Peptides against a protein of PDB entry 3HUF. Designs and how they scored, part 11

Target 1, 320 residues: chain A of PDB entry 3HUF
Amino acid sequence: MWIIEAEGDILKGKSRILFPGTYIVGRNVSDDSSHIQVISKSISKRHARFTILTPSEKDYFTGGPCEFEVKDLDTKFGTKVNEKVVGQNGDSYKEKDLKIQLGKCPFTINAYWRSMCIQFDNPEMLSQWASNLNLLGIPTGLRDSDATTHFVMNRQAGSSITVGTMYAFLKKTVIIDDSYLQYLSTVKESVIEDASLMPDALECFKNIIKNNDQFPSSPEDCINSLEGFSCAMLNTSSESHHLLELLGLRISTFMSLGDIDKELISKTDFVVLNNAVYDSEKISFPEGIFCLTIEQLWKIIIERNSRELISKEIERLKYA

## One batch from the design tools (peptide; made by RFdiffusion4, then SolubleMPNN)

Design b1_p9_2_s1 (from b1_p9_2 with E4D E8A)
Fold by OpenDDE base, seed 5:
Structure b1_p9_2_s1 (fold): chain B 320 residues (1-320), chain A 9 residues (1-9)
Amino acid sequence: as target 1 above (320 residues)
Amino acid sequence: SELDENNAE
């Protein structure tokens, strides 16, 4: 989201969140959802128009800001952004930091981008929430991205956490739920005069982790916990591969169970399968190798003695 | 002009 601050009390010492939309900026406007009052004698009554666009698909992958358009409203001394005069037709900016100078005002409006990108695990939830979140200037998507800061866990009562949720946790994204999304949606209805009043997602995350026994206390409890072990996996989702990498596993990939030869078995401690393959091929598993699902692996990983548990299961099946 | 009244000089 875009946040504006200014020196010299020209914004009355307040920070403000700017959601996607159009704002008239000037000395003689009243602060509301479409106006930003700036207090200086050197600023025109109606000085500039700020237009913040909704997030693009690219912004979800890059963590880049919503496009920030600035237009001078035909003022005597113009408007500058990052020491450059705004063009006659207005200019658009994708920089994360904007120093906006209105006319000859010695104080600048400082606009900065706080990155928030929300990944969804469930396409139905994305469909429900994406529009509202985009109107807050929050990029949303389903695919893994290095720019993702938050991950929406799908809470189905009594279901195991998904691989996406496991990976999001280990990747140190803030896991959130629908309650947090509801709270975010209410923020749009208010004129936020203080950006510090932004809802704390970390509190929601802490509550999720505390109240769900499927999570370890921290990602650090699981990261590299299986260092020194090797696995083979079916060429599944990228999230599955990255999850296993974060566990410190050496990973070999195969395309079918038929590719699991004696050489691979000799170098591999266990095979990781998706649920569909595990259930369908359970009768045809190669002899002398431990096969498990990611969900089964996760149940072991969250235990304090995960290495000992894995070692015991590997030994059990090598001698079975 | 009305426009000038809205601008800082």
Scores: peptide ipSAE 0.038, ipTM 0.728, DockQ to the pose 0.623
Fold by OpenDDE base, seed 4:
Structure b1_p9_2_s1 (fold): chain B 320 residues (1-320), chain A 9 residues (1-9)
Amino acid sequence: as target 1 above (320 residues)
Amino acid sequence: SELDENNAE
């Protein structure tokens, strides 16, 4: 989201979130959803127009800002952004930091992009929330992105967390739920006066982790917890691969269980399967190797003695 | 007053 602050109390010492939309900026406007009052004798009554676009799909993957358009409203001394005079027709900016100078005002409006990109675990929730979140200037998507800052888990009572949720957790993404999104939707008016009134996603995250025994205390408890073990990965997603890498596993990727020969079994501690393959191929598992799903692995790795548990399971099947 | 102008000086 875009946040504006200003020097010299020209914004009354307030920090404000700018959502997608159009704002008239000037001395003689009243702060509301479409106006930004700036208090200086050096600025026009109506000085500039700010237009913030809704996020693009590209912004979700890059963590780039919503496009920020600035137009001078035919003022005597114009408007500058990052020391450059705004063109007569206005200019658009994709920089994460904008220093906006209105006329001869010695104090600048500082606009900065606070990255917030929300990944969803399921398409249904994305479909429900995307429009509202985009109107907050928040890029949304389903696919893994390095720009992802928040992850919306699907809360189904009694279900195992998804691989996406597991991976998001290990990536140190802030996991949130629909309750946070609902709360986020209510703050739009209050943050006009004070951007600090944005709900703390970390508090939501802490509550999720505290109240769900499927999470370890921290990602650090799991990261590299299986260092020194080797696995074969069959028919798993890219997220599953990345998850296993974050556990510190050496990973061999195969297309079929038939690719697992005696030599590979001798070098591999266990085989990781997706649920569909695990359920369909149970009878055809190679002898002398421990096969498990990501969800089964997750149940082990969240335990404090995960290494001992894995070792015990490996030994159990080597001698069976 | 200078304050009443649409464009500040």
Scores: peptide ipSAE 0.039, ipTM 0.723, DockQ to the pose 0.396
Fold by OpenDDE base, seed 1:
Structure b1_p9_2_s1 (fold): chain B 320 residues (1-320), chain A 9 residues (1-9)
Amino acid sequence: as target 1 above (320 residues)
Amino acid sequence: SELDENNAE
């Protein structure tokens, strides 16, 4: 989201979130959803127009800012952004930091991009929330992104957490739920006056972890916890692969159970399967190797003695 | 002019 601050109390010492939309900026406007009052004798009554676009798909992957357009409203002394005069038709900016000078005002408006990018675990929740979040200047998507700051967990009653949720947790992404999204939707008016009223997602995350026994106390408890072990996985999910990498596993990939030969067994401690393959093919598992699902592995790795537990399961099948 | 009303003097 875009946040503006200013020197010399020209914004009354307030920080403000700018959501996608159009703002008239000037001395003789009243602060509201479409106006930014700036208090200086050097600023025109109606000085500039700021237009913030909704996030693009690219912004979801890059964590880049919503496009920020600035237009001078035919003022005597013009408008500058990053010491450059704004063109007659306005200019668009994708920089994360903008120093906006209105006329001869000695104090600048400082606009900065606070990255917030929300990944969803399921398309249904994305479909429900994406429009509202985009109107807050928050990029949204389903795919893994290095720009992801928050992850919306799918809550199915009585189900295990998904691989996406597991991976998001280990990546130290802030896991949130529908309650946080609802809260985000309500703050739009309050943050006009004070950007600090933006809800802290970390509190939501702490509550999720505290109230769900499917999470370890921290990602650090699980990261590299299986260092020195080797696995083979069915090549079905990139998230599953990345999850296993974060556990410190050496990973081999295969396309079918038929690819699990004696050579692969000799260098592999266990095989990781998706639920569909595990359930359908359990009768045809290769002898002498431990096969499990990601969810079964997760139940092991969240335990304090995960290394001992996995070793015991590996040994059990070698002697069976 | 409407333009003059907008400008800071």
Scores: peptide ipSAE 0.037, ipTM 0.730, DockQ to the pose 0.750
Fold by OpenDDE base, seed 3:
Structure b1_p9_2_s1 (fold): chain B 320 residues (1-320), chain A 9 residues (1-9)
Amino acid sequence: as target 1 above (320 residues)
Amino acid sequence: SELDENNAE
């Protein structure tokens, strides 16, 4: 989200969130959802127009800001952004930090981008929330992105957490739920004049972890917890592969259960399967290898003695 | 002009 602040009390000492939309900026406007009052004699009554666009798909992957357009409203001394005069037709900016000078005002409006990028676990939840979140200037998507700051967990009561949730947790992404999104949607009006009223996602995250026994106490408890073990994985998803890498596993890939030969078994401690293959092919599992799902593996790795547990399962099946 | 009313003094 864009946040503006300024020195010299020209913004009344307040930090303001700028959501996507259009703002008239000047001395003789009243603060509201479309106006920013700036208190200086050096600023025109209506000095500039700020237009913040909704997030693009590219912004979701890059963590870049919503496009910030600045237009001077034909003022005597113009408008500058980052010491450059704004063009007659206005200019658009994608920099994360904007120093906006209105005319000869000795104080600048400092605009900075606070990164918030929300990944969703499923397309249905994305479809429900994306519009509202985009109107807050929050990029949203389904695919993994290095720019993601938050991950929406699907709250199905009594269901196992998804691979996406597991991976997001290990990546140290802030896990949030629909309750946080609801709360975030309600605060839009309250944070217009006070950016400090933005809800803290870390509180939501802490509550999710505390109240759900499917999470370890921290990502650090699981990262590299299986270092030294080797697995074979059916080539299913990139997220599954990255999850297993974060556990410290050496990973071999195969295309079918028929590709699990004696050589692969000799180099592999266990085989990771997706739920569909695990359920359909239980009868055809190779002898002498421990096969499990990612969800079953997760249940082991969240235990304090995960290495001992996995070793016991490996031994049990190698000698069975 | 409307423009003159908009400028800073």
Scores: peptide ipSAE 0.037, ipTM 0.728, DockQ to the pose 0.771

Design b1_p9_2_s2 (from b1_p9_2 with E8A)
Fold by OpenDDE base, seed 3:
Structure b1_p9_2_s2 (fold): chain B 320 residues (1-320), chain A 9 residues (1-9)
Amino acid sequence: as target 1 above (320 residues)
Amino acid sequence: SELEENNAE
C-alpha cells in the first residue's frame, strides 16, 4: 500500500494510506476518500491529482508498487516528483519512494510503498477476496512468489494443513486466515485518517500458530532439521520440492514408482509421495524403503525429536 | 478565471 507522510504540519502530522483511486491534493480541499488537504500558503487550492492504480499481476511477482500517477492541475509553480517536474499530461511512477513537491512549498509529501503481497492457497478463496484486496492496493495470486509477504491458509476445520501452508510457514511468510481478511476489509475507511490503524497480521499469525497443533513453535525448529537425510520424491510440485529443500534434505526425483531401483534405494532414506499416489500405490511400494506423504512427513517434522522419529521409521522399514 | 482562483497566492 502507498503511505504518505510529510514534514511539518502540511499533513497535520498524520500519515495516510492511499488506496487505489483518485485524489485531489490541495490547500482548499477536505480530507476524504478522494481528497488530500495540504496546509501551506504555497500550495494551490487544487494543486495536483494523484491516481493510484490497482495492482498488476507483475506487481504480485515483483512486490512493486501500484502505479502512482501525478498530474499538476495547471498551477503557477507546478509539481515535482523526485526533483523532476511533472509533465503537462502527468507522469506515472513505479518507484517505491516518491518525494512530491507541490509548487514552492518547502515541505515535501513523502510517499512510500509498504509491501503487502498475499498468496492464496486455493483459487476459490482468491476469487472471493482478490477484488477487495486489489482495491486496497494489495497484489494477490496463487503461485509462489518471492514477493509474497502473507499467505492465506484455507480453514477447513479438522483438515491437515496443505503443502502450500507448510511451505509458507517455513519461508517465514505471515500466515493469515479469512478472519484477518474480513477484518482488513472493514478498516479501509478508518485508515484514511490514520495509517496506524492498519491491522497487524502478526497477531493473527501468532494466534493461528498458538491454536493449531499442526504448527511447530517457529520455522527455525523445522528448517534444516533433516539435514543429512536423503529422500526421493515423485516429480509433483515445485512447492513440495522447495519444502523438502528447506528441511535440509538431499532430494532425488523420479517419474514413477517403477523408476525406484536398487541404486536409488541405496542412496535414499525415504520416499515422499503425494496423497493420491500413496493411496493408490501403497500395495506396490518397493520393498526395503520407507514411503510416506508430505503430510505424514510434516507430522514427524513438527515433533521436537523429528530426527529420531525419522531414523526409527527408516530402520523399522529397511529391516522389515 | 477558475484557473486564477485555483492558484496559490
Scores: peptide ipSAE 0.038, ipTM 0.733, DockQ to the pose 0.792
Fold by OpenDDE base, seed 2:
Structure b1_p9_2_s2 (fold): chain B 320 residues (1-320), chain A 9 residues (1-9)
Amino acid sequence: as target 1 above (320 residues)
Amino acid sequence: SELEENNAE
């Protein structure tokens, strides 16, 4: 989201969130959803127009800001952004920090981008929330991105957390739920005058972890917890692979269950399967092979003695 | 002009 603040009390000492939309900026406008009052004798009654675009798909992957357009409203002394005069037709900016100078005002409006990029675990929730979040200037998507700051967990009461949720947790993404999205939708009007009224996503995250026994206390408890172990997995999902990498596992991939030969088995401590494969094939793996699902592995990893637990299961099956 | 009245001096 874009936030503006200014020096010399020209914004009355307030920080303001700018959502996607158009704003008239000047001395003789009243603060509302489409106007920004700036208090200085050197600023025109109607000085500039700010236009903030909705986020692009590219912004979701890069964590870049919503495009910020500035147009001077034919003022005597013009408008500058980052010490450059705004062109006659207006200019568009993708920098995360903008110093906006209105005429001869000695104080600048400072616009800065606060990165928020929300990944969804399921397409249904994305379809429900994407439009509202985009109108807040928040990029949204389904695919993993290095720019993702927040992850919406699918609340299915009584189900195990998804691989996407596990991976988001280990990546230190702030896990949120539908309750936080509801709060974001309601604050749109209240944050116009006070940017500090934004809901704390970290509080939501802490509450999710505290109230769900399927989470460890921290990502650090799980990252590299299985260093030195080796696994084989079916090439099913990139998220599953990345999850196992974050656990510190050496990973061998196979394309079919028929590719699990004696050589692969000799190099691996256990085989990770998805639920569909694990349930369908009642595969009597050869004696001495430990096979488990990602969800079963997760239940072991969240325990403080995960290494000892896995070692015991490997030994138990090797001598069975 | 309305334009002059809208601009700061």
Scores: peptide ipSAE 0.036, ipTM 0.722, DockQ to the pose 0.739
Fold by OpenDDE base, seed 1:
Structure b1_p9_2_s2 (fold): chain B 320 residues (1-320), chain A 9 residues (1-9)
Amino acid sequence: as target 1 above (320 residues)
Amino acid sequence: SELEENNAE
């Protein structure tokens, strides 16, 4: 989201979130959803127009800002952004930091991008929330992204957490739920006056961890917890692979159970399968190797004695 | 003009 601050109290000492939309900026406008009052004798009554676009798909993957358009409203002394005069037709900016000078005002409006990108675990929740979040200037998507700051877990009653949720947790992404999304939807009016009223997702995340026994106390409890072990995995999802990497596993990939030969067994401690393959092909598992699902592995790794537990299971099947 | 009224003097 875009946040504006200003020097010399020209914004009354307040920080403001700018959502996608159009704002008239000047000394004789009243602060509302479409106006930004700036208090200076050097600023025109109606000085500039700021237009913030909704996020692009690219912004979800890059964590780049919503496009920020600035137009001077035919003022005597013009408008500058980053020491450059705004063109007659306006200019668009993708920089994360903008120093906006209105006329000869000695104080600048400082606009900065606070990165917030929300990944969803399921398409249904994305479909429900994407429009509202995009109108807040928050990029949204389903696919893994290095720019992801928040992850919305799917809450199905009595279900195990998904691989996406597990991976988001280990990446130290802030896991959130529908309650946080609902809260985000309500703050739009309140943050006009004070950007600090933007909810901190960390409290939501702490509550999720505290109230769900499927999470360890911290990602650090699981990261590299299986260092020194080797696994083979069915080539399914990139998230599954990345999850196993974060556990410190050496990973081999295979396309079918038929690819699990004596050589692979000799260098592999266990095989990770998806639920569909595990359930359908359990009768055809190779002898002398421990096969489990990611969800079964997760149940082991969240335990304090995860290394001992996994070792015991490996031994049990080698000698069975 | 409306434009002149909008400018800071």
Scores: peptide ipSAE 0.039, ipTM 0.724, DockQ to the pose 0.775
Fold by OpenDDE base, seed 4:
Structure b1_p9_2_s2 (fold): chain B 320 residues (1-320), chain A 9 residues (1-9)
Amino acid sequence: as target 1 above (320 residues)
Amino acid sequence: SELEENNAE
């Protein structure tokens, strides 16, 4: 989201969030969803127009800002952005930091992009929330992205967390739920006056972890917890691979259980399967190797004695 | 003019 602040109390010492939309900026406008009052004699009554576009799909993957357009409203002294005069037809900016100078005002409006990209675990929730979140200037998507800051878990009562949720957690992404999204939808009016009134996603995240026994206390409890172990990975997603890497596992990828020969068994501690393969091929598992799903692995990983638990399971099957 | 009234002093 775009946040604006200003020097010299020209914004009355307040910061505000700029959502996608159009704003008239000037001395003689009243602060609302479409106007930004700037208090200086050096600023025209109606000085500039800011237009913030809705996020693009590219912005979701890059964490780039919503496009910020600035137009001077035929003022005597013009408008500058990052020391450059705004063109007569207006200019568009994709920089994360904008210093906006209105006329001869010695104080600048500082616009900065606070990166917020929300990944969803399921398409249904994305479909429900994407429009509203885009209107907040928040990029949304389903696919893994290095730009993701927040992850919306699917809360199904009594279900195990998904691989996506596990991976998001290990990536130190702030996991949120629909309750946080509901809170976000209510803040549009309040944040005009005070950007600090944005709901704290970290509080939501803490509450999720506290109330769900499927999460360890921190990602650090799991990261590299299986260092020194080796696994074979079969028919798993890219997220599954990255998750196993974050656990510190040495990973070998195979296409079929038939690729697991005696030599591989001698070098591999266990095999990680997706649920479909695990359920369909249980009878055909190679002898002398521990096969498990990611969800089964996760249940072990969240335990304080995860290394000992895995070692016991490996030993149990080597001598069976 | 509206332009003169709009402009900064």
Scores: peptide ipSAE 0.057, ipTM 0.778, DockQ to the pose 0.747

Design b1_p9_2_s3 (from b1_p9_2 with E8S)
Fold by OpenDDE base, seed 5:
Structure b1_p9_2_s3 (fold): chain B 320 residues (1-320), chain A 9 residues (1-9)
Amino acid sequence: as target 1 above (320 residues)
Amino acid sequence: SELEENNSE
């Protein structure tokens, strides 16, 4: 989200979140959802127009800021952004830091982008929340992105966490739920005067982890916990592959169970299958290899003695 | 103009 601050008390010592929308900036406006009062004698009554666009699809993948448009409102001394005069028709900015100078005011408005990018695990939840979050200047999507800062888990009562949730956790993405999204949807009015009133997602995350026994205490408990083991992977998502990499596994990929030969078995400690293949092919698993799902692997990984547990299971099935 | 008065420093 865009946050503005300023020196010299020209913003009354307040920080403000700017959501997507249009703002008239000047000395003789009242602070509201569409106006930013700036207190200086060197600023016109109506000095500039700020327009913040909703996030693009590209912004979801890059973590880039919502486009920030600045137009001077035909002032005597103009407007500058990053020491450059704003053009007559206005200019658009994608820099994460904007130093905005209004006329001859010796103090600048500093706009900075605080990255917040929310991935959803469930397309139905994305469909429900995306519009509201985009109106907060928060990029949203389903696909994995290196720019994601937050991940919305689908809480169905009594369901296991998904591979997407497991991977998000190990990536150190802040896991959030619908309660946090609901809280975000209500903050538009309160944060106009004080940007510090933004909800703490880390508190929500801590509560989720604390109240769900399917999570370890930290990602560090699981990262590289299976270093030195080797697996073969069949028909899993990209998130599944990346999850196994974060566990420290050496990964081989294959396209069918028929590709599992004696050579592969000799180099592999276990085989990871998707749920559909695991359930359909249980009777046809290759001899002398341990086959499991990612969800079954996760149940081992969350235990303190995960290495000992997996070693025992590998040994049990090699001799079965 | 009212515009000039509003935007004159």
Scores: peptide ipSAE 0.038, ipTM 0.741, DockQ to the pose 0.663
Fold by OpenDDE base, seed 3:
Structure b1_p9_2_s3 (fold): chain B 320 residues (1-320), chain A 9 residues (1-9)
Amino acid sequence: as target 1 above (320 residues)
Amino acid sequence: SELEENNSE
């Protein structure tokens, strides 16, 4: 989201969130969803137009800001952004920090990008929420991105958390739910006047973790917890691979159970399968190796004695 | 003019 602030009293000492939309900026406008009053004698009654675009798909992957357009409204002294005069037709900016000078005003409006980028675990929830979140200037998507700050967990009561949720947790992404999205949708009007009224996702996250026994107390409890162990991975997603890497596992990837020979068994502590393969191929598992799903592995990893638990299972099946 | 009304003092 874009936030504006200014030195002195030109913004009445308030920080304001600018959502996607168009704003007339000037001395003789009233603060509302489309106007920003700036208090200075050096500023025209109607000085500039700010237009913030909705997020692009690229913004989701880069964590870049919504495009910020500035147009001078034919003022005597013009408008500058980052010490450059705004062109007659207006200019567009993708910088995360903008110093906006209105005419000869000695104080600048400082616009800065607060990164918020929400990944969804499923396409249905994305389809439900994307439009509303984009109207808040929040990029949204399904695919993993290094720019993601938040992850929407699918609330199916009584279901195991997904691999996406597990991975998001280990990546230290703030996990949120539909309740937070609902809350976020209601605050749009209130945060126009006070950017501090933006809901804190960390409280939602803390509550999710506290109330769900499927999460460890922290990502740090799981990161590298299986250092020194090795696994073979069959028919898993890229997220599954990255999840296992974050656990500190040495990973070998194979296409079929038939690729698991005696040499591999000798070097591998366990085999990780997707649920479909695990359920269909249980009878075809190689002898002398521990096979499990990521969900089964996760149930072990969240335990305080995860290493001991895994070691016992490995021993039980190697010598059975 | 509307332009004069918009300009800074």
Scores: peptide ipSAE 0.039, ipTM 0.751, DockQ to the pose 0.787
Fold by OpenDDE base, seed 4:
Structure b1_p9_2_s3 (fold): chain B 320 residues (1-320), chain A 9 residues (1-9)
Amino acid sequence: as target 1 above (320 residues)
Amino acid sequence: SELEENNSE
């Protein structure tokens, strides 16, 4: 989201979130959803127009800002952004930091992009929330992104967490739920005067982790917890691969259980399967190798003695 | 007025 602050007291010592929309900026406007009052004698009554666009799909992958347009409203001394005079027709900016000078005002408005990019675990929740979040200037999507700051966990009562949720957790993404999104949707008015009134996602995250036994206390409890073990990975997603890498596993990727020969069995501690393959091919599993799903692996790795548990399961099946 | 002068700066 865009946040504005100012040098001196021209914004009354307050920070403000700017959502997508149009703002008239000037000395003789009243702060509301479409106006920004700036207190300086050197600023025109109506000095500039700020227009913030909704996020693009590209912004979701890059963590780039919503496009910020600035137009001078035919003022005597114009408007500058990053020391450059705004053109007659206005200019657009994709920089994460904007120093906006209104006329001869010795103090600048500093606009900065606070990265907030929300990944969803399922398309249904994305469909429900995307429009509202985009109107907050928050990029949203389903696909993994290095720009992802938050991950919306699907709360299905009694279900195991998804691979996406597991991976988001290990990536140290802030996991949130629909309750946080609901709360976030209500803050538009309060953050006009004080951007610090934005809901703390970390509190939501802490509550999720505390109340769900499927999470370890921290990602650090699981990262590299299986260092030194080797697995074969069959018919898994890219997220599954990255998840196993974060566990410190040596991974061999195969397309079929038929690719698992005696040599591979001798070098592999266990085989990781997706649920579909695990359920369909149980009767065809190679003898002398431990086969499990990612969800089964996750149940082991969240335990304090995960290495000992894995070792016991490997031993049990080598001698069966 | 001081206000008119400031729009003229």
Scores: peptide ipSAE 0.032, ipTM 0.717, DockQ to the pose 0.271; fails the geometry check
Fold by OpenDDE base, seed 2:
Structure b1_p9_2_s3 (fold): chain B 320 residues (1-320), chain A 9 residues (1-9)
Amino acid sequence: as target 1 above (320 residues)
Amino acid sequence: SELEENNSE
């Protein structure tokens, strides 16, 4: 989201969130959803127009700001952004920090981008929320991104957490739920006057972790917890592979269960399968192989003695 | 002019 602040009390000492939309900026306007009052004798009654665009798909992957357009409204002394005069037709900016000077005002409006990119675990929730979140200047998507700051967990009561949720947790992404999205949708009017009224996602995250026994206390409890072990997995999902890497596992991939030969077995402590393969094929796994689902592995990993638990299961099946 | 009134002196 874009946040504006200013020196010299020209914004009345307030910070303000600028959502996607158009704003008239000047001395003789009233603060509302489309106007920003700036108090200085050096500022025109109607001085500039700010236009914040909705986020692009590229912004979701880069964590870049919504495009910020500035137009001078034919003022005597013009408008500057980052010490450059705004052109007659206006200019567009993608920098995360903008110093906006209105005329000869000795104080600048400082605009800064607070990055927020929300990944969704399922397409149905994305379809439900994307439009509203985009109108808040929040990029949204389904695919993993290095720019992702928040992850929406699908609340199915009584279901195991998804691989996407597990991976988001280990990546230290702030996990949120539908209750937080509902709260975000209500704040649009209240944050016009005070940007500090933006809801804290960390409180939502802490509550999710505290109230769900499927999470460890921190990502650090799980990261590299299986260092030194080796696994084989069916080449099914990139997220599953990345999750196993974050556990510190050495990973071998195979394309079919028929590719599990004696050589692969000799180099592998256990085999990770998806639920569909694990349930469908009552395959007599070769004698001495520990096979489990990623969800079964997760249940072991969240325990404080995960290494000892894995070692016991490997030994039990090797001598059975 | 309306333009002069809109600009700060």
Scores: peptide ipSAE 0.038, ipTM 0.743, DockQ to the pose 0.756

